# Peptides against a protein of PDB entry 5VVV: the designs that were tried, part 239

Target 1, 276 residues: chain A of PDB entry 5VVV
Amino acid sequence: FLCGVVEGFYGRPWVMEQRKELFRRLQKWELNTYLYAPKDDYKHRMFWREMYSVEEAEQLMTLISAAREYEIEFIYAISPGLDITFSNPKEVSTLKRKLDQVSQFGCRSFALLFDDIDHNMCAADKEVFSSFAHAQVSITNEIYQYLGEPETFLFCPTEYCGTFCYPNVSQSPYLRTVGEKLLPGIEVLWTGPKVVSKEIPVESIEEVSKIIKRAPVIWDNIHANDYDQKRLFLGPYKGRSTELIPRLKGVLTNPNCEFEANYVAIHTLATWYKSN
Target 2, 276 residues: chain A of PDB entry 5VVV as posed
Amino acid sequence: FLCGVVEGFYGRPWVMEQRKELFRRLQKWELNTYLYAPKDDYKHRMFWREMYSVEEAEQLMTLISAAREYEIEFIYAISPGLDITFSNPKEVSTLKRKLDQVSQFGCRSFALLFDNIDHNMCAADKEVFSSFAHAQVSITNEIYQYLGEPETFLFCPTEYCGTFCYPNVSQSPYLRTVGEKLLPGIEVLWTGPKVVSKEIPVESIEEVSKIIKRAPVIWDNIHANDYDQKRLFLGPYKGRSTELIPRLKGVLTNPNCEFEANYVAIHTLATWYKSN

## One batch from the design tools (peptide; made by RFdiffusion4, then SolubleMPNN)

Design b2_p30_6_s3 (from b2_p30_6, 12 letters changed)
Fold by OpenDDE base, seed 3:
Structure b2_p30_6_s3 (fold): chain B 276 residues (1-276), chain A 30 residues (1-30)
Amino acid sequence: as target 1 above (276 residues)
Amino acid sequence: SKMQELLKKIYEENDVEATDELAKYLLSLR
């Protein structure tokens, strides 16, 4: 069970010292996972093709080493979906090279994220793939296999919540393709019925699990505040029955952008997790 | 810590003034 934090918000990323402090807190609270997915890290998303500099590499190596020290699984995410051509072998090779670099930093867990992108494929991809889901699954499976089938590999679908599913969760051709064709060792991220789910009913998890043919990892935006700079979400982790725990592969909270605001959020997530 | 003290006032004492203070404090850290 993956339980911890995803740094997955828009806005100023956390600094390395904050991330190290996070690892210490996670260990103390018996949580086990950190997903690196800051939307405004240029080399994570907008410039995903660009290799890390020597200085950036040193920082990431240090960060990954720190995660290991605190027994926190460090998952490196990349979001190539803004401008990748799935059918172009050069693009696939570029993605492989980027992840090879990160592997050299000591990273062993990875994620491919296709959230917050247009649903339209380019002309070249339409000639090769039957649907957007087929394109995404193809590259994801290839990368997963290329990396030697890591123990932890995550996929974030474009339809990552109930409201984004067309026509709905249980009948989504996109999610059906993901469920049927995504390799079984790859986990699927999900935010619940909404992008920000006030509640995540058990029935909603059963529904999505059926179509994706696996228990999801919750990307939980309950404390996310990147969409409203005037708000801080300081309340406890709530609106999730403990009955969800045996039906999930994990929960990663995407909390407030302000690092110190997350003490209660993360601590109460840990309490929730340990209550099962 | 300052954070812990403010949170205690907010959650245990329902101190509304502490909420404003916390907001100001967090904004100052940006």
Scores: peptide ipSAE 0.043, ipTM 0.642, DockQ to the pose 0.026
Fold by OpenDDE base, seed 4:
Structure b2_p30_6_s3 (fold): chain B 276 residues (1-276), chain A 30 residues (1-30)
Amino acid sequence: as target 1 above (276 residues)
Amino acid sequence: SKMQELLKKIYEENDVEATDELAKYLLSLR
């Protein structure tokens, strides 16, 4: 069971010292996972093709080493979906090279994220792939296999919540393709019925699990505040029955952008997790 | 309020005990 934090918000990423402090807190609270997915890290998303500089590499290596020190699984995410051409072997090779670099930093767990992108393929991809889901699954499977089928590999679908599913969760051709074609060793991220789910009913997890043919990892935006700079979400982790725990592969909270605002968010997640 | 007092201690004073109290308090409200 993956339980911890995803740094997955828009806005100013956490600094390395904050991330290290996070690992200390995660260990203290007996959480086990950190997903590196800051939207405004340029080389994570907008400039995903760009290799890390020597200085950036040193920072990431240090961060990954720190995670290991605190027995936190460091998952490196990349979000190539803004402008990748899935059918272009050069793009695939570029993605492989980027992940190879991160692997050299000591990272062993990875994620491909296709959240918050347009649902349209370019003309070249439309000639090769039957759907956007097929394109995403193809590259994800290829990368997963290329990396030697790491123990932890995550996929974030473009339809990552109930409200984004067309026509709905149980009938989504996109999610059906993901469920059927995504290799079984790859985990699927899900935010619940909504992007920010006030509640995640058990039935909603059963529904999505059926179509994706696996228990999801919850990317939980309950405390996310990147969409409203005037708000801080300081309340407890709530609206999630502990009955979800045996039905999930994990829960990663994507909390407030303000690092220090997240004490309650993360601590109460840990309490929730231990209460099963 | 209790919450405001605890938040003040946390954010202005870095009071670790206040953080635990706040967590417990908020957990009691769920």
Scores: peptide ipSAE 0.028, ipTM 0.567, DockQ to the pose 0.019
Fold by OpenDDE base, seed 5:
Structure b2_p30_6_s3 (fold): chain B 276 residues (1-276), chain A 30 residues (1-30)
Amino acid sequence: as target 1 above (276 residues)
Amino acid sequence: SKMQELLKKIYEENDVEATDELAKYLLSLR
């Protein structure tokens, strides 16, 4: 069971010292996972093709080593979906080289994210793939296999919540393709019925689990505040029955941008997790 | 800001079309 934090917000990323402090607290609270997915890391999303510089590499190596020191699984995410041509072997090769670099930093867990991208394939991809889901699954499976089938590999779908499913969760051709064609060792991220789910009913998890043919990992935006700079979400982790725990592969909270605002949220997530 | 406008539509309104607009906006920042 993956339980911890995803740094997955838009806005100023946390500094390295904050991330190290996070790892210390995660260990103290008996949480086990950190997903590196800061939207404003330019080499994560906007410039995903660009290799890390020597200085950036040193920082990431240090961060990954710190995670290991605190027994926190470090998952590196990349979001190529803004402008990747899925059918282009050069693009796939570029993605492989980028993840090879991160592997050299000591990273062993990875995620491919296809959230918040254009839902239309380019003309070249339309000639090769039956659907957008087929294109995404193809590259995800290929990368997963290329990396030697890491123990932890995550996929974030474009339809990452109930309200984004067309026509709905249970009848989504996109999620059906993901469920049927995504290799079984790859986990699927999900935010619940909504982007920010106030409540995540057990029935909603059963519904999505059926179509994706696996228990999801919750990317939980309950405390996310990147969309409202005037608000801090300081309340406890709530609106999730403990009955969800046996029905999930994990929960990763995507919390407030302000690092110091998150202690209650993360601590109460840990309490929730240990209550089962 | 344009970013806040788009994020509000996505996160508060669950506007899927705003995700397409966000993608275009991000690409325009390159």
Scores: peptide ipSAE 0.655, ipTM 0.956, DockQ to the pose 0.954
Fold by OpenDDE base, seed 1:
Structure b2_p30_6_s3 (fold): chain B 276 residues (1-276), chain A 30 residues (1-30)
Amino acid sequence: as target 1 above (276 residues)
Amino acid sequence: SKMQELLKKIYEENDVEATDELAKYLLSLR
């Protein structure tokens, strides 16, 4: 069971010292996972093709080493979906080289994210792939196999919540393709019925699990505040029955942008997890 | 940490002033 934090918000990323402090707190609270996915880290999303510099590499190696020291699984995410051409072998090779570089930093767990992108393929991809889901699954499976089928590999669908499913969760051709064709060792991220789900009913998890043919990992935006600069979410982790735990592969909270605001959010997530 | 001190005042002492101080502190971290 993956339980911890995803740094997945828009805005200023956390600094390396904050991330190290996070690992210490996660260990103290008996949580086990950190997902690196900051939207405004340029080499994560907008400039995903660009290799890390020597200086950036040293920082990432130090961060990954710190995660290991605190027994926290470090998952590196990349979001190529803004402008990748799935059918272009050069694009696939560029993605492989980027993940090889991160693997050399000591990273062993990875994620491919296709959230917050348009549902349209370019003309070249339409000639090769039957749908956007087929294109995404193809590259994800290829990368997963190329990396030697790592123990933890995550996929974030473009339809990552109930409100984004067309026509709905149970009838989505996109999610059906993901469920049928995504290799079984790859986990699927999900935010619940909404992008920010006030509640995540058990029935909603049963519904999505059926179509994707696996238990999802919750990317939980309950404490996310990147969409409203006037708000801080300081309340406890709530609106999630403990009956969800045996029906999930994990929960990763995407919390407030302000690092120190997340004490209650993360601590109460840990309490929730340990209550099963 | 300053956060832990403020949280202690809020949850254990029911200090209303500490709530305002927490809000100001968190806003200063932006």
Scores: peptide ipSAE 0.035, ipTM 0.663, DockQ to the pose 0.023

Design b2_p30_6_s4 (from b2_p30_6, 11 letters changed)
Fold by OpenDDE base, seed 5:
Structure b2_p30_6_s4 (fold): chain B 276 residues (1-276), chain A 30 residues (1-30)
Amino acid sequence: as target 1 above (276 residues)
Amino acid sequence: SKMQELLKKIYEDNDVKATDELAKLLRSLR
């Protein structure tokens, strides 16, 4: 069970010292996972093709080593979906080289994210793939296999919540393709019925699990505040029955941008997790 | 900002079209 934090917000990423403090807190609270997915890391999303510089590499190596020191699984995410041509072997090779570099930093867990991208394929991809889901699954499977089938590999679908499913969760051709064609060792991220789910009913998890043919990992935006700079979500982790725990592969909270605001959120997530 | 407007539409309104607009905005910043 993956339980911890995803740094997955828009806005100023946390500094290395904050991330190290996070790892210490995660260990103290008996949580086990950190997903590196800061939207404003240029080399994570907008410039995903660009290799890390020597200085950036040193920072990431230090961060990954710190995660290991605190027994926190470090998952590196990349979001190539803004402008990747899925059918272009040069694009696939570029993605492989980028993930090879991160592997050299000591990273062993990875995620491919296709959230918040255009739902239309380019002309070249339309000639090769039957659907957008087929294109995403193809590259995800290829990367997963190329990396030697790492123990933890995550996929974030474009339809990452109930309200983004067309026509709905149970009838989504996109999620059906993901469920049927995504290799079984790859986990699927999900935010619940909504982008920010006030509540995540058990039946909603059963519904999505059926179509994706696996228990999801919750990317939980309950405390996310990147969309409203005037608000801090300081309340406890709530609106999730403990009955969800045996029906999930994990929960990763995407909390407030302000690092210091997250202690209650993360601590109460840990209490929730340990209550089952 | 345009970014905040789009994020608000996505997170509060669950506006799928706003995700396409966000993608377009992000591509324009490259």
Scores: peptide ipSAE 0.679, ipTM 0.960, DockQ to the pose 0.949
Fold by OpenDDE base, seed 3:
Structure b2_p30_6_s4 (fold): chain B 276 residues (1-276), chain A 30 residues (1-30)
Amino acid sequence: as target 1 above (276 residues)
Amino acid sequence: SKMQELLKKIYEDNDVKATDELAKLLRSLR
């Protein structure tokens, strides 16, 4: 069970010292996972093709080493979906090289994210793939296999919540393709019925699990505040029955952008997790 | 900002179209 934090917000990323402090807190609270997915990291999303510089590499190596020190699984995410051509072997090779570099930093867990991207494939991809889901699954499976089928590999769908599914969760051709064709060792991220789900009913998890043919990892936006700079979500982790725990592969909270605001959010997630 | 407006539409309104617009905005910032 993956339980911890995803740094998955839009806005200024946390500094390395904050991330190290996070790892210390996660260990103390018996949480086990950090997903590196800061939307405003240029080499994560906008410039995903670009290799890390020597200085950036040193920082990431230090960060990954720190995660290991605190027994936190460090998952490196990349979001190539803004402009990748899925059918282009050179693009796939570029993605492989980028992830090879991160592997050299000591990273062993990875994620491919296809959230908040254009739903339309380019002309070249339309000639090769029957749907957007087929294109995403193809590259994800290939990368997963290329990396030697790491123990933890995550996929974030474009339809990452109930309200984004067309026509709905249970009838989504996109999610059906993901469920049927995504290799079984790859986990699927999900935010619940909504982008920010006040509640995640058990029935909603059963519904999505059926179509994706696996228990999801919750990307939980309950404490996310990147959409409203005037608000801080300081309340406890709530609106999730503990009955969800045996039905999930994990929960990663995407909390407030302000690192200092997240004590209650993360601590109460830990309490929730331990209550099972 | 335009960014903040789009994020609000995504997170509060679950506006799928806003995700496309956000992607376009992000591409324009490169």
Scores: peptide ipSAE 0.675, ipTM 0.959, DockQ to the pose 0.940
Fold by OpenDDE base, seed 4:
Structure b2_p30_6_s4 (fold): chain B 276 residues (1-276), chain A 30 residues (1-30)
Amino acid sequence: as target 1 above (276 residues)
Amino acid sequence: SKMQELLKKIYEDNDVKATDELAKLLRSLR
C-alpha cells in the first residue's frame, strides 16, 4: 500500500530542504511514499525533453538518497503529454533517455502522467493509434518494459476522476482501453469522483476499479490549494472511509502549496491509514 | 492570471474543457 505525499501542484515547487523535511515526517508518521510531480518543474512537464543539468542532477541525486535514508519510496513522475507525439520514435527515445538519466540518480520508481492535457491527438498520432488511450497505453507499456518493469510504476490517466470520464466512469472507452491494454504491473492514479473530491465513496472506487481492472492509487486533492491562492486547507483528512484501504493500491495526498500548512493534512492521513 | 482562472475552473467546476485551454496556455509559454 503506497501512502504518503504527491508534490503534484501548480505553483512554486518545494525546495530541497522542505522535501527532506517531508521525508523525515513521512518516516516518523509511518508513511512510505513520495511522488515527485511538481507541475512547475520545467523539466517535469513543459520542457520534459530537456535533460537535467549537472547541478540539477546533483540536487536530485541528493534528494533521492535522502528519501532512501528515510525509507521513503521516491517515485519520479514525468508529464510529456503537453506536446509529445506518441507515434514518433524519436520522442519515445527522448523520453527513455530522460528516464535513464533519472535512473542513474538512483531512482527505481516512476510515473507517467497524462493529466491536464489536450484530449485530441495530433494528426500523426491519429494515423497510428485508434484512440488517445491507445497512444498513452502504448508508450506507457513500452517505457515500463524498457525500464525493466520496475516494482512501482504509475500511470495518471487523462480521465483521472469521475467528472472527467466520458460519458461516465463505467462506460468510458478511454478507461476501458486503459484497463484492458495497460500492463497489469502498472498502477493507475485516480482523484475520486471529482478533481477535488470532498468524499470518495466505496462504491465509486468499486466502479473505477472494475473498468481499469485494478485497485487505483488515489491522488488525493482534498488539501490542494494551487487553484486558489487565497485559500489554505488546514482541516483533517476526511471523507474517506477506512473501508477504502483494502480496495486501494495507495493514497498520495497532493496538499497545500505552502509546505508549512500541511502538518494536519499529512498527519491525519497517517492516522487514517494506520486505523485499518 | 489566466492560469489561475483555468485552474479554478478545473478544480472547482471540474471543467474538462478548461484542461484543454490550460494545455494550450502552457504550450504558448514555451
Scores: peptide ipSAE 0.679, ipTM 0.960, DockQ to the pose 0.959
Fold by OpenDDE base, seed 1:
Structure b2_p30_6_s4 (fold): chain B 276 residues (1-276), chain A 30 residues (1-30)
Amino acid sequence: as target 1 above (276 residues)
Amino acid sequence: SKMQELLKKIYEDNDVKATDELAKLLRSLR
């Protein structure tokens, strides 16, 4: 069971010292996972093709080593979906080289994210793939196999919540393709019925699990505040029955952008997890 | 900002069309 934090917000990323402090807290509270997915890290999303510099590499190696020291699984995410051409072998090779570099930093767990991207494929991809889901699954499976089928590999769908499914969760051709064709060792991220789900009913998890043919990992936006800079979400982790735990592969909270505001959010997630 | 407006539409209103607009905006910032 993956339980911890995803740094998955828009806005200024956390500094390395904050991330190390997070690892200390995660260990203390018996949580086990950190997903590196800061939207405004240029080499994560906008400039995903660009290799890390020597200085950036040293920082990431130090961060990954710190995660290992505190027994926290470090998952590196990349978001190529803004402008990747899925059918272009050069693009696939570029993605492989980027993840090879991160593997050299000591990273062993990875994620491919296709959230918040255009739903339309380019003309070249339409000639090769039957749908956007087929294109995403193809590259994800290829990368997963290329990396030697790592123990933890995550996929974030473009339809990452109930309200984004067309026409709905149970009838989505996109999610059906993901469920049928995504290799079974790859985990699927999900935010619940909504982008920010006030509640995540058990029935909603059963519904999505059926179509994707696996238990999802919750990307939980309950404490996310990147969409409203005037608000801080300081309340406890709530609206999730402990009956969800045996029906999930994990929960990763995407909390407030302000690192210092997240004590209650993360601590109460830990209490929730340990209560089952 | 336009970014904050789009994020609000996505996260509060669950506006899937706003995700396409956000993608377009992000591409324009490169």
Scores: peptide ipSAE 0.683, ipTM 0.960, DockQ to the pose 0.965

Design b2_p30_7_s1 (from b2_p30_7, 14 letters changed)
Fold by OpenDDE base, seed 4:
Structure b2_p30_7_s1 (fold): chain B 276 residues (1-276), chain A 30 residues (1-30)
Amino acid sequence: as target 1 above (276 residues)
Amino acid sequence: MEKERRERRLKLYEKAKEEYFKIARKDVEE
């Protein structure tokens, strides 16, 4: 069971010292996972093709080493979906080289994220792939296999919540393709019925699990405030029955952008997790 | 050409961000 934090918000990423402090807190609270997915890391999303500089590499190596020191699984995410051409071998090779670099930093767990992108493929991809889901699954499976089938590999679908599913969760051709064709060792991220789910009913998890043919990892936006920085979500982790725990592969909270605001959010997630 | 590509990526990023923000704000209010 993956339980911890995803740094997955828009806005200023946390500094390395904050991330190290996070790892210390995660260990103390018996959480086990950190997903590196800061939207404003240019080399994560907007400039995903660009290799890390020497200085950036040193920082990431230090961060990954710190995660290991605190027995936190460091998952490196990349979000190529803004402008990748899935059918272009050069794009695939560029993605491979980027992940090779991160592997050299000591990273062993990875995620491919296709959140917050248009559902439309370019003309070249339409000639090769039957659907957007087929294109995403193809590259994800290829990368997963290329990396030697790492123990933890995550996929974030473009339809990552109930409200994004067309026509709905149980009938989504996109999620059906993901379920049928995504290799079984790859985990699927999900935010619940909504992008920001006040509640995640057990029935909603059973529904999505059926179509994706696996238990999802919750990317939980309950405490996310990137969309409204005038608000701080200081309340406890709630609206998730503990009955979800045996039905999930994990929960990663995407909390407030303000690192200092997240004590209650993360601590109460830990309490929730340990209550099973 | 490179500048234009960068500008295009920035526009795609900003569009996606604003769309997410709009949806997330709505979800919290419901």
Scores: peptide ipSAE 0.703, ipTM 0.949, DockQ to the pose 0.941
Fold by OpenDDE base, seed 5:
Structure b2_p30_7_s1 (fold): chain B 276 residues (1-276), chain A 30 residues (1-30)
Amino acid sequence: as target 1 above (276 residues)
Amino acid sequence: MEKERRERRLKLYEKAKEEYFKIARKDVEE
């Protein structure tokens, strides 16, 4: 069971010292996972093709080493979906080289994220793939196999919540393709019925699990505030029955952008997890 | 060419961010 934090918000990323402090807190609270997915890391999303500099590499190596010191699984995410051409072998090779570099930093767990992108394929991809889901699954499977089938590999679908599914979760052709074609060792991220889910009913998890043919990992936006700079979410982790725990592969909270505001959010997640 | 590519990526990024923000704000209000 993956339980911890995803740094997955828009806005200024946390600094390395904050991330190290996070790992210490996660260990203390018996949480085990950190997903590196800051939207404003240019080399994560907007400029995903660009290799890390020597200085950036040193920072990431130090961060990954710190996660290991605190027994926190460090998952590196990349979001190529803004402008990748899935059918272009040069794009695939560029993605492979980027993940090879991160592997050299000591990273062993990875994620491919296709959140917050246009659903339309380019003309070249339409000639090769039957759907957007087929294109995403193809590259995800290829990368997963290329990396030697790491123990933890995550996929974030473009339809990552109930409200994004057409016509609905149980009948989504996109999620059906993901469920049928995504290799079984790859985990699927999900935010619940909504992008920000006040509640995640057990039945909603059973529904999505059926179509994706696996228990999801919750990317939980309950404490996310990147969309409202005037608001801090300081309340407890709530609206999630502990009955979800045996039905999930994990929960990663995407909390407030303000690192110092997240004590209650993370601590109460830990309490929730241990209350099963 | 590179400048135009960067500008296009920035526009795609900003569009996606604003769409997410709009949806997330709505979800919290419901």
Scores: peptide ipSAE 0.699, ipTM 0.948, DockQ to the pose 0.950
Fold by OpenDDE base, seed 3:
Structure b2_p30_7_s1 (fold): chain B 276 residues (1-276), chain A 30 residues (1-30)
Amino acid sequence: as target 1 above (276 residues)
Amino acid sequence: MEKERRERRLKLYEKAKEEYFKIARKDVEE
């Protein structure tokens, strides 16, 4: 069970010292996972093709080493979906080289994220792939296999919540393709019925699990505040029955952008997790 | 060419960000 934090917000990423402090807190609270997915990290999303500099490499190596020291699984995410051409072997090779570099930093867990992108394929991809889901699954499977089938590999679908599913969760051709064609060792990220789900009913998890043919990992935006910098979400982790725990592969909270505001959010997630 | 490509990526990023923000704000108000 993956339980911890995803740094998955828009806005200024946390500094390395904050991330190290996070790892210490996660260990103390018996949480086990950190997903590196800061949307404003240029080399994560907008400039995903660009290799890390020597200085950036040293920082990431140090960060990954720190995660290991605190027994926190460091998952490196990349979001190539803004402008990748899935059918272009050069793009696939570029993605492979980027992940090879991160592997050299000591990273062993990875994620491919296709959140917050348009559903439209380019003309070249339409000639090769029957759907957007087929294109995403193809590259994800290829990368997963290329990396030697790491123990933890995550996929974030473009339809990552109930409200994004067309026509709905159970009938989504996109999610059906993901469920049928995504290799079984790849986990699927999900935010619940909504982008910010006040509640995640058990039935909603059963529904999505059926179509994706696996228990999802919750990317939980309950404490996310990137969309409203005038608000801090200081309340407890709530609206999730502990009955979800045996039905999930994990829960990663995407908390407030303000690192210092997340004590209650993360601590109460830990309490929730241990209550099962 | 690279400048235009960069500007296009930035526009795509900003559009997606604003769409997410709009949806997320709505979700927390419901």
Scores: peptide ipSAE 0.699, ipTM 0.948, DockQ to the pose 0.939
Fold by OpenDDE base, seed 1:
Structure b2_p30_7_s1 (fold): chain B 276 residues (1-276), chain A 30 residues (1-30)
Amino acid sequence: as target 1 above (276 residues)
Amino acid sequence: MEKERRERRLKLYEKAKEEYFKIARKDVEE
């Protein structure tokens, strides 16, 4: 069971010292996972093709080493979906080289994220792939196998919540393709019925699990405030029955942008997890 | 070409960000 934090917000990413402090807190609270997915890290999303510099590499190596020291699984995410041409072998090779570089930093767990992108394929991709889901699954499976099938590999769908599913969760051709064609060792991220789900009913998890043919990992936006940084979410982790735990592969909270505001959010997630 | 490509990527990023923000704000108020 993956339980911890995803740094998955828009806005200023956390600094390395904050991330190290996070790892210490996660260990103390018996949480085990950190997903690196800061949307405003340019080499994560907008400039995903660009390799890390020597200086950036040293920082990431130090961060990954710190995660290991605190027994926290460090998952490196990349979001190529803004402008990748899935059918172009050069684009696939560029993605492979980027993940090879991160592997050299000591990273062993990875994620491909296709959240918050346009669902229209370019003309070249339409000639090769039957649908957008087929294109995403193809590259994800290829990368997963290329990396030697790492123990933890995550996929974030473009339809990552109930409200994004067309026509709905149970009938989505996109999610059906993901469920049928995504290799079984790859985990799927999900935010619940909504982008920010006040509640995640057990029945909603059973519904999505059926179509994706696996238990999802919750990317939980309950404490996210990137959409309104004038508001802090300081309340406890709630609206999630503990009956979800045996039906999930994990829960990663995407909390407030302000690192110092997240004590209650993360601590109460830990309490929730241990209460099962 | 590279400048235009960068500008297009920034536009796509900003559009997606604003759409997410709009939806998230709505979800919190419901």
Scores: peptide ipSAE 0.704, ipTM 0.949, DockQ to the pose 0.912

